# Designs tried in a protein design run: peptides against a protein of PDB entry 7RZF. Part 19

Target 1, 358 residues: chain A of PDB entry 7RZF
Amino acid sequence: PFQEEHLKQLYKIVPIKDIRNLYVTFPIPDLQKYYKSNPGHYLGHLIGHEGPGSLLSELKSKGWVNTLVGGQKEGARGFMFFIINVDLTEEGLLHVEDIILHMFQYIQKLRAEGPQEWVFQECKDLNAVAFRFKDKERPRGYTSKIAGILHYYPLEEVLTAEYLLEEFRPDLIEMVLDKLRPENVRVAIVSKSFEGKTDRTEEWYGTQYKQEAIPDEVIKKWQNADLNGKFKLPTKNEFIPTNFEILPLEKEATPYPALIKDTAMSKLWFKQDDKFFLPKACLNFEFFSPFAYVDPLHCNMAYLYLELLKDSLNEYAYAAELAGLSYDLQNTIYGMYLSVKGYNDKQPILLKKIIEKM
Target 2, 358 residues: chain A of PDB entry 7RZF as posed
Amino acid sequence: PFQEEHLKQLYKIVPIKDIRNLYVTFPIPDLQKYYKSNPGHYLGHLIGHEGPGSLLSELKSKGWVNTLVGGQKEGARGFMFFIINVDLTEEGLLHVEDIILHMFQYIQKLRAEGPQEWVFQELKDLNAVAFRFKDKERPRGYTSKIAGILHYYPLEEVLTAEYLLEEFRPDLIEMVLDKLRPENVRVAIVSKSFEGKTDRTEEWYGTQYKQEAIPDEVIKKWQNADLNGKFKLPTKNEFIPTNFEILPLEKEATPYPALIKDTAMSKLWFKQDDKFFLPKANLNFEFFSPFAYVDPLHSNMAYLYLELLKDSLNEYAYAAELAGLSYDLQNTIYGMYLSVKGYNDKQPILLKKIIEKM

## One batch from the design tools (peptide; aimed at target 1 Q72)

Design b1_p12_7_s3 (made by RFdiffusion4, then SolubleMPNN; from b1_p12_7, 6 letters changed)
Fold by OpenDDE base, seed 3:
Structure b1_p12_7_s3 (fold): chain B 358 residues (1-358), chain A 12 residues (1-12)
Amino acid sequence: as target 1 above (358 residues)
Amino acid sequence: IDVRELIDPSVR
């Protein structure tokens, strides 16, 4: 357990690689016994969310952060950590105090909204999908993992305990959220900009670092984090699959794509899956335009169009990805290529969103 | 992203 002397500390670390990272760490109780509710996963899902109104979305909009990860990590026996990690831009390195302020503003938003059962249900559904379609791990790795898990879970639950959420526990979510406070924070900044400014060397790897107390005034600023109106809870993820029906192989199924429609404006090829038997599909669209590659101006216009289209779809990209859907948009010498891949159930929804933005 | 394996730079 961290003593008070280990809290409110700032570590400036010199990396070997040219990286800029911020780690905001909170000691939390051991949550292992609460695996059925997994309050740390609930909070990690929200804090690590990439959709509109998310922490990452705001920090990206300011040009301070490229990526964000939030979640629980195992510590030693009897404690865990909740960590928010961000990849910093050069500008973000200058605004670390403000970045952390925004983290506490988002956490304050989560407190104000309270635990949401629908968010828990989405996490449950996403985990159920991930479990159902989990690739068979290599037997040795799987066995070793199970053996480790048996120390924490009943034998009958070992296979499911990591994935299946069963209990909505708003009290536990609030309990963890109450540990995410400035008075409990440990901050590490990783940057080459600290080279020659360190006074300590780590014993194991020779990592150069400086340890500083976070000023009380800074802690107080974070403690007084107001609600930022830019932060919003995610909208419901409309892309989460619910139908996993696998259609029977058609009698006329060919081992190659067959032309099933041929019109003046379109050709459609289809191949049924005869190997994997997954409720997944790949939709590929090639759009042909005589104007797309006629001259450099049209090429640039087509490029800009796709960049704008991608930008307009960015709000759905993360939600689709979480649900096991992806799309790709590319310029071709003949026009444009669109691909939609993943679980087939909600592909029409994603495709509709794409078409509506075109 | 919720990542199971965050690197604690205080331990490395």
Scores: peptide ipSAE 0.022, ipTM 0.681, DockQ to the pose 0.142
OpenDDE base, seeds 1, 2, 4, 5: peptide ipSAE 0.021, 0.022, 0.018, 0.021; ipTM 0.702, 0.689, 0.663, 0.703; seed 2 fails the geometry check

Design b1_p12_7_s4 (made by RFdiffusion4, then SolubleMPNN; from b1_p12_7, 5 letters changed)
Fold by OpenDDE base, seed 1:
Structure b1_p12_7_s4 (fold): chain B 358 residues (1-358), chain A 12 residues (1-12)
Amino acid sequence: as target 1 above (358 residues)
Amino acid sequence: IDVKALIDPSVR
């Protein structure tokens, strides 16, 4: 649907809100018919990844980007967009060309590695977990959503089609990846810094913007994006739950936490779930130290320790979150609080990672 | 994050 004159364009947009955003957009074919393989989700998972060796990790390390989102968006009839959206820092706003170069370097890395069946399997497993434990929606909202989905999916698949991946299609992944090229790019930069520098107004909302052709030399720089050795595929997500067994409620189950261990150095309370019946647990630890709050220096050192600990755990935080696990670390007046929440199956792995960094 | 539904840049 886009002609050549609509490609390789830069839009400088003045926002109403004080935001700095970059949108790197690629026209792609309509992928709706490929829902069983969902190549756009595969690429969105990798490009939008937040772990070590990710695009976001590199852009954050340079202080240019705070957040990154990648994925497919519906377009007009017969096409979609693949979009990479980043929240820009003030410094990042000055380095948009270099940010986009890094995007193309990451895309080039994906081409060099080729489609990975294990990554597809992780996406499949994550979606299966999300489907299995989908919260009960309100009947009216659910019915309206299903009615919309019925336009795209067979009736027998409507309940699962958004979540169930069935077919690994490396050919379709490569087809979409082949559309993610500089010659097919549309760039939008959103910043108040463009106020008074625009020459056009959008007809419907009155949004002020400037449209410019991206220089051929810039397009050529992006076309010649090399392999950047800092970019790596994610490691396997060790936190994806596979066991969803719910233990029977014990006859002696207490309505409140019971003290099951009492020693000079530790107390342990336990309560079995009697309400939700989910394969989830909450592990809460309170650590007591006589030195944690003795004076302002010790308090500040304890604070700094937890900030450094959290930073050292960032490599696992995203993978754990994707798998439905979370942790929290807080300073208390008595010492430290640790909480681990989510699916119980892989909580011991996350807890071990936390303790190994302590 | 992989987001299936990105907000339209024109509305932000």
Scores: peptide ipSAE 0.026, ipTM 0.707, DockQ to the pose 0.157
OpenDDE base, seeds 2, 3, 4, 5: peptide ipSAE 0.020, 0.016, 0.015, 0.026; ipTM 0.654, 0.595, 0.589, 0.683; seed 3 fails the geometry check

Design b1_p12_8 (made by RFdiffusion4)
Pose (drawn by RFdiffusion4):
Structure b1_p12_8 (pose): chain A 358 residues (1-358), chain P 12 residues (1-12)
Amino acid sequence: as target 2 above (358 residues)
Amino acid sequence: SNASIHAEIYLF
């Protein structure tokens, strides 16, 4: 649907609720026919990746961006999109050309070195382990899912869809990586600061927007010289699991969780899993404080402190959320709350680091 | 481990 008359364009949209965002839209051909190599998931794993020396951590370091989501959007049949969607700070709206410039800097940093064998082997291993201990399904919604993807795949791999990968073909990685060029951009800015500046309006919904077609100054400033920032490839993962042993049932087996520790400091509830036999467990905690909801100031500093703890710890723990260990730490009325769940092997390192950062 | 644990901790 994107003919070349309406390419290289930058719209400005006025919202109703106060948000600020930047959408970068590329068009690409259909890659649902390539469901074995999956080049879109490779570039999605390399663009939208938090951690040391990556696209999001540098934009955090310049104070312009809270978070960004990579990957490719799939639309209808016979055509596909690719999106880099970002949200903005107060002075992140002033430097949009520099943000998109850094986006093409990281794309060119990934074009000078191109394919990687160990990233494909690592991602394939992760999908294979995440498929081998695939948990049980709720019977409603699961049959709708496997009837939702029954149109595309044959009868054998109706289940093993986007789980098992056979081959690493760098040609398709290079092909989809070439289609991401500044002749193929469509920038869209959402900001509530364009109240009285909009000429055009939408008939269907009634929203207002613009046409600021990007002059060639900034296009030929985008693809001209792009060496690097302080970017780097992600490093070897250490949260990949290795212990897949189901520990045996002990003498004192109970059908409900029993109170084992009762002190004036803490109490526990424990139950060994009897039904599922998956090498994974969930640990949860609820810390209490009478000072957490005394007045609005003390009920306000709690969200700020807990949010800054999540800010300063996502850079470390995104590899744990990527390997299958997810944690969550949010505030409650009474006190604060913690819940770490996932594979059985790496809970102590993660929970201990959470405490010592806390 | 494969056990599930729930805990409460009190602070002063």

Design b1_p12_8_s1 (made by RFdiffusion4, then SolubleMPNN; from b1_p12_8, 4 letters changed)
Fold by OpenDDE base, seed 2:
Structure b1_p12_8_s1 (fold): chain B 358 residues (1-358), chain A 12 residues (1-12)
Amino acid sequence: as target 1 above (358 residues)
Amino acid sequence: SNYDIYAVIYLF
């Protein structure tokens, strides 16, 4: 177990690759026995969220961070880590202290709001969908994985234990949140900018690094993290599918798309799936405009329009992606193309939002 | 469920 001497440490690490990463690590208790509630997954879902009012959204708005991942990681026997990892911009590398301040502001927001059963339910539902429609793994890899996890789970639950949440445990969520404090932090900054500024070499890989104690003033600054009004809990994910019914194949189903609507303003083709039998659909829309490609000005305007449209849809993109929905918008020589793919149940909701922004 | 839709829409 990490002793107090191992906490409040800063590591400056020189990578082999040209990468800029920040790792903010907290030692946490072993949560393996709590797999049915998985409080680390709950916190990882919120801290790693990409929607409006999320930690990532704010850090992106500052130009400091490209990507963020939050979650639990296995440690040695009897303890785990909670890690927040971000991909830093060049500017973000100069603002690491402020980035970590924002992390603690978000964590403070989670403490203030308390554990939310609806968020747990969303995690449960998302994981159940992921389990039910999991892609077939290679048998050899799958058997090796199962053999490994048999050490952690009952035989009867070994197939489901990594996915199926059963118990909402607000007490365990609060317990983990209580470990996510500045006094318990280990920080690693990975950047080539530390080349020639290190004093230690790691024995196994020869990684050059410098270890420093984080100043008490900086720890205090993080401990006094105020509530930042930019941080909000995510809204409910309206894209999570609930209906997985597979419609029977029609007797007259054609192997090719059939024209089912033909008007002066629109044509519609339909093809039922005869191969995959998944509760998924693909919606493809081609919009024809006589103005889309008439001259360079109109081409650039059409391009700019779609870029602005995509930007305006970013608020839904992450929630849709989590729920197994995706969309694509492209310029064509005739106008624009829209595709909506994934679980069919909530596709109309996503499509409606896209069309309302158009 | 389990379908593909292709639509062409003319914007005049």
Scores: peptide ipSAE 0.197, ipTM 0.843, DockQ to the pose 0.775
OpenDDE base, seeds 1, 3, 4, 5: peptide ipSAE 0.163, 0.101, 0.199, 0.181; ipTM 0.821, 0.648, 0.844, 0.833; seed 4 fails the geometry check

Design b1_p12_8_s2 (made by RFdiffusion4, then SolubleMPNN; from b1_p12_8, 5 letters changed)
Fold by OpenDDE base, seed 4:
Structure b1_p12_8_s2 (fold): chain B 358 residues (1-358), chain A 12 residues (1-12)
Amino acid sequence: as target 1 above (358 residues)
Amino acid sequence: SNYDIYAVIYLN
């Protein structure tokens, strides 16, 4: 539906706020009818991934981008957009062409690897988690969103349609990937640095902008995007919960933590949840070391140790967050504090990973 | 299940 004149365009936009954003937009077919397979979500999950070998990881390593979001967005009737949005650093603003090159390198990697059913299953499982707990975590926000969705889905499916993936459609994934090409790109750069350099004003909000054709040489550069060996598909997220069983309250459950283990080397308190009845747990560990704060040198070593530990755990941080797990590590006057929170099912896996890095 | 664990570990 987009005419050729609307493709391969660069928009330089002046924001009201001091923000630096890049929007790389691709017109795609209307995917609403494919909500059961949601190929745009599959691609958004991978392109927006933050783990090792991801697009964001590479762009962050270069100091060009802070955040990245990829996904489908509704357009006018009969088409949608796939948008990759990044928050640019000051340095990243100077490297927009190279950032977009990396985007196309990552997309080329996705083409080379082909659609992965395990990734679809991961998306399905994540959506199932989100759906199952949506009502319990945010009761007030649920009613207002339903009204908008009723226009797109049968009444019976409205509650589930956004969350339930049912059909793996590699053909649709490939179809969308085929639209994510330089010849189909619209680029918008949002920066105050364009102030006084614009020649157009948007009618609705008075936004100042300049529109330019992207040079054919730049398009060709992006078309010739090679496979970058730094880009890899994510590893399977091992933290996604599959068991949501809530154990009944023990008859001897106390309203306060009960000491269940008392040894010379460790004390353990346990408290069952009596309020929320969610398949979540909070694990708190306080490590006491007589050496941690004996002198300034030991304090500095303990600090450095935790910083290194945090860095070493960064590979799991995003996967844990996606799965509804979090961890926290802090220095204390006696040593170290570790907290692991979220769905209980895979907490032991995350805890094991943390301990293995310690 | 939903639970809280508090552990104190003495490191030698």
Scores: peptide ipSAE 0.269, ipTM 0.866, DockQ to the pose 0.759
OpenDDE base, seeds 1, 2, 3, 5: peptide ipSAE 0.216, 0.250, 0.237, 0.250; ipTM 0.842, 0.860, 0.854, 0.857; seed 3 fails the geometry check

Design b1_p12_8_s3 (made by RFdiffusion4, then SolubleMPNN; from b1_p12_8, 6 letters changed)
Fold by OpenDDE base, seed 4:
Structure b1_p12_8_s3 (fold): chain B 358 residues (1-358), chain A 12 residues (1-12)
Amino acid sequence: as target 1 above (358 residues)
Amino acid sequence: MNYDIYAVIYLN
């Protein structure tokens, strides 16, 4: 385990590739025994959330971060790490201290709100869906993976242990959250901008780096992270499927899409799945407008319209994606194309939201 | 339910 001397350290690392990453690492207890509650996953879900009021949303709005991942990682035997990893913009590289401040503000928000059972339930439901509808893996790879995880889980649970949450443990969530403090932080910044500014070389890979103590004033700044009113817990994910019923194949089901509606304003083709038998659907809409491609102005207006529409839908994109729903919007020579794919149960909700934004 | 829907909508 890291001793106090290993905490509050900043590592400036020179990558081989032109990448800019920030790793904010916290030593945490070994959570392996708590896999049924998985408090690290709960925190990773919230810290890594991409919806409105999320850490990523705010950091993106500042132009500092492109992507964010939060979660537990295995350490050596008897301890783990919680790591927040962000992809930095060039501007973000100049604002690392402020980025980390925002991280602690979000963490403070999580402390203030306390553990939420509904969030745990969403994680549970999402993981259950992922388990139930897991794609077939190559047998060799799957067997090797299972053999590896047999070291961590009982044989009877080895297939489910990574997916099925069983116990809401607010105490464990709080315990992990209590480790996510500035006094317990290790920061690594990865950037080519540190080339020629390092004084150490890693023994195994020859990675050049510099290690520095984080100034006490910076630690105190992070310790005094106030509640930022921009940070909010996510709203309930309304796209999480709950109904997985597969309707029987209709007796008159054709191997081809059947025209089920034909009007002056719309045509509708329907095809029931006869192959996969999954609780999924693909909804495809072609919108025809006589104005879409009439001239270059209208073409550009149609393009701008879709870009604005896509932007307006970003609030739902992440929640939909987490729930196994996706949508696509494209310009066509005739107008626009909309596709909604994924679990069929909540597709109408997503479709309605898309239409309401249109 | 697993299905594919293709809809064409004419906008005026």
Scores: peptide ipSAE 0.284, ipTM 0.878, DockQ to the pose 0.775
OpenDDE base, seeds 1, 2, 3, 5: peptide ipSAE 0.184, 0.230, 0.133, 0.251; ipTM 0.818, 0.847, 0.649, 0.859; seed 5 fails the geometry check

Design b1_p12_8_s4 (made by RFdiffusion4, then SolubleMPNN; from b1_p12_8, 7 letters changed)
Fold by OpenDDE base, seed 2:
Structure b1_p12_8_s4 (fold): chain B 358 residues (1-358), chain A 12 residues (1-12)
Amino acid sequence: as target 1 above (358 residues)
Amino acid sequence: MNYDIYAVVYLL
């Protein structure tokens, strides 16, 4: 494991690709034995959340970050890492210390709120759905994966251990959260802007880098992270499916979509699934407008409208995606196409939100 | 996929 001398380190790394990334890494205990609670997944779910009041939402609002991933990563036997990784903007590269301050403000918010059983339950439900309706994998890859994880889990649980949560352990959540402190941090900044400013070369890949101690004043700044009132816990995810009932196949089920509604303003086709028998549906809507493609101006206005509509739906898109729902919005030569896909139970909720924004 | 719904809506 890392000793004290390995902590509070800053790495400036020159990439081959033109990328800007920040890695904020914390050494944590080996959580493998706690797979039934998975406290690192709980924290990753919250820290990596994309909804209103999330860390990412605030960092995006500043123009500093494009994407954020938070979670546990395997180390060697007996230890793991918790890593917060962000894709930096050019502006964000200038504000790395402030970005990390915001990370610690969010972590402080999690400490102040304490472990939430409802969040654990959502994670449990999401993982159970993902397991139950898991797609078929290629046998060779699947077998190799299972053979690997047999080293970590009991034989009777090997198929479920990566998915099924069983125990809410607030003590373990607090234990991991207590490791997410400025005194335990390792920071890596990846940018071409460090070209010609490095003093070391990595042996195996030839990567140019510089290693520096993080100044004590910066560590203290992060230790004194206050509660930022912009940070909030996520709301309950309303898109998590609870009904998985598969309706019986109709006796007169056609192999093709049947026209079930025909009016002057709308046509509706329906086809029941006769092949997959999954609690999923595809809703496809074609909206016709005589103005959508009448000239280049209207075409561009229709495009701009859809981009603005998509932007206005971002708050729901993440929560829907976590729950296995997706939508797609496209311009057509006739107007607009909308598709809503995924678990049928909560599709009406997502569809309603889309239509209300339109 | 349990259901495929295709709808055409004319917006005037």
Scores: peptide ipSAE 0.095, ipTM 0.762, DockQ to the pose 0.710
OpenDDE base, seeds 1, 3, 4, 5: peptide ipSAE 0.057, 0.080, 0.088, 0.086; ipTM 0.722, 0.601, 0.758, 0.751

## One batch from the design tools (peptide; aimed at target 1 G44 G48 E50 K73)

Design b2_p13_1 (made by RFdiffusion4)
Pose (drawn by RFdiffusion4):
Structure b2_p13_1 (pose): chain A 358 residues (1-358), chain P 13 residues (1-13)
Amino acid sequence: as target 2 above (358 residues)
Amino acid sequence: TSFEFHAYGPPLH
């Protein structure tokens, strides 16, 4: 649907609720026919990746961006999109050309080295382990899902869809990586600061927007010279699991969690798993404080402190959320809350790091 | 027209 008359364009949209965002839209051909190599998931794993020396961490270091989401959007049949969607700070709206410049800097940093064998082997291993201990399904919604993808795949791999990968073909990685060029951009800015500046309006919904077609100054400023920032490739993962042993049932087996520790400091509830036999467990905690909801100031500093703790710890723990260990730490009325769940091997390192950062 | 998205990275605020 994107003919070349309406390419290289930058719209400005006025919202109703106060948000600020930047969408970068590329068009690409259909890659649902390539469901074994999956080049869109490779570029999505290399663009939207938090951690040391990556696209998001540098934009955090210049104070312009809270978070960003990579990957490819799939639309209808026979055509596909690719999106880099970002949200903005107060002075992140002033430097949009520099943000998109850094996006093509990281794309060119990934075009000078191109394919990687160990990233494909690591991602394939992760999908294989995440498929081998695939948990039980709720019978409603699961049959709608496997009847939702029954149109595309044969009868054998109706289940093993986007779980098992056979081959690493760098040609298709290079092909989809070439289609990401600044002659293929469509920038869209959402900001509430364009109240009285909009000429055009939407008939269906009634929203207002513009046409600031990007002059060639900034296009030929985008693809001209792009060496690097302080970017780097992600490093070897250490949260990949190795212990897949189901520990045996002990003498004191109980059907419900029993109170084992009862002190004036803490109490526990424990139950070995009897039904599921998956090498994974969930640990949860609820810390209490009478000072958490005393007045609005003390009920306000709690969200700020807990949010800055999540800010400063996502850079460390995104590899744990990527390997299958997910944590969550949010505030409650009475006190604060913690819940770490996932594979059985790397809970102590993660929970201990959470406490010592806390 | 239908749409599906494969998200990578942290979600937006």

Design b2_p13_1_s1 (made by RFdiffusion4, then SolubleMPNN; from b2_p13_1, 9 letters changed)
Fold by OpenDDE base, seed 4:
Parts: sequence; C-alpha cells; structure tokens
Structure b2_p13_1_s1 (fold): chain B 358 residues (1-358), chain A 13 residues (1-13)
Amino acid sequence: as target 1 above (358 residues)
Amino acid sequence: LEVRERRFGPPLR
C-alpha cells in the first residue's frame, strides 16, 4: 500500500498516443469483503453521474472535460483505490487544479447530504435488472471471467456477487468518503505536452514521467473546498424498469411486421417478439415532412433542429442509458427518424419527454 | 460512468 510519502504526489506522464487524461487516485481499504453493500459502487455512481448538477455536467459546461469515470479499482491484496478519471480538453489541461477543486466540492456535497438509501436502492435495482437480463456471452470469455472471480467470491455467489446488492451500509459509504480527501490524493496527468519536460523513465514500458510533490497551498485550497451550489444529487431515475411482464404471443402474430394502423397521418407496423422473449421493445418513428429536404436551407435547418433537440434531451439521456433505455435521432431525406430501444416499461416516459421537447 | 473494475487492461500503451 502507499505510505504517507507516496501521497500528495503529482505525476506528469507522456503518453504514446495523443491523449489528455487526469487520474485522481485515493488509496482506500480493501472493499472486497463488502461486495454485498458495495460502498465504492455507490460513490462511483454519484461521482460518475452525468445528469444535471453532476460533477461531469459542471466540468463539461466549462469546456474542461469530455468524459468522467469514477469508482473503485483493485490494487494488490488488502488495498484498493478510488479513482476519478477524466478526459481533458486542451483547455482543461490548463485548469487541472480547478478541476480537482470541483471534485472536492462535489465530494463535500456528498458529505453534506450523507448516504442516501434511495440512491442505493436505485443501484440495487439497476444491478438486479442487469443481472436478470444479462445477454449471453461467448463461453470462452465467460468461463475465463468466472474462473477469475472464483478467487474473490464463494462458489454459490460467483454469478451474483458482481451484481446483486443486499445491504445498505451508510457507515461504509462514509468510511470510503472519508478517504476521499486532499491529504490522501495522488494525481496523474497524462499529456504529450510533457514531452521533453520529464526526468524519469518507467522501467517496464519506458514511459517518461515527472514526479512532483503537490504544493501545500494547493492541498489547502482543496481542503477548503466549499459547497458549490451548482452541484446537486441526481434526481430519482424514473426510467428504471419495474414491470418485466412478457405478454403472450398474439394469435395472429406474423413473422414480419404487420400493418395495424393505416391513416392519412400515420401508419403503424407491429412485430411481437417471438424469439428472445425479453421485456424489451424497439420503437421506430419516421416523421415525414416535405420541407425537410426541399432545398439546402431547409436541410440545414432540419439538421440544426435535431442537434438542438439532442442537446435538449441530454438531461434524460444518461438516466435512460443507465436504465437500459436508448434513443436515436437522425435526419432523413424524408424528414426525421426517432428510435427508442430497451426495456418497454419506461419507454413511454422517455418517448413523452422526447415529444415534449420536439 | 462508474468505473466498473475494468480490469485495467494492459497498462496505458
């Protein structure tokens, strides 16, 4: 495990690829024994959230970060890490200290709000859905994975241990959250901009890097991270499916989509699933407009309209995706195409939100 | 995105 001398360190790393990444790493206790409560998953879910008031939303709004991933990572036996990883923009590379300040402001928000049982319940439900409706994997990969995780979990739980949450443990959430402090931080910045500015070479891969102590003034700034009013806990995920009923096959079920509605304004084709028997649907809408492609101006207006529509739907996209729902919007020569896919239970909610934004 | 314990694939090449 890292000792105190290994904390509050900054690594500037030269990548082979043209990538810009920030890794903010916290040593944490080994959480493997707590897999039934998985406090690291709880914190990863919130810190890695992409909805309004999230850490990513704020960092994206500033143009500093493209993507954010938060969660636990295995170390060696007996210790783990919590890592917040972001893909940096060129501008974000200049604002690393401020990005990390925002991370600590969000963490401070989590401390102020305390552990939320409803958030745990959502994680539990999402994971249960993911387990229950897990797709078939390639046998070779699956068996190799299972063989690997047998080192960590009882044989009877090996299939469920990575998915099924059983216990809300606010004490463990607080314990992990207490490790997410500036005094316990390791920072790595990965950028080609450090080429020729490094003084060390990693032994195994020849990676060039520089190690520096983070200044005490910077640590103190992060320790004094206040509550940022832009940060909010996510709202409840309304897209989490609760009904998994599979409707019986209709007596007149056709092997192909059947035209079930034909009007002057709409045609509706329906095909019941007769193969997979999953509580999932695919809703495809083609909207026809004679104006969508009549000239270059209208074509560009239709494009801009869809881009604006997609942007206006970003608030729902992440929550829907977490719940196993997706949508797609495309311009066509005839107008526009909308697809809504995933668990059928909450598709009407997502569809309604899309139509309300249109 | 939660970092599922991605088995960090091979070190950042």
Scores: peptide ipSAE 0.013, ipTM 0.441, DockQ to the pose 0.109
OpenDDE base, seeds 1, 2, 3, 5: peptide ipSAE 0.012, 0.011, 0.011, 0.013; ipTM 0.429, 0.424, 0.453, 0.514; seeds 3, 5 fail the geometry check

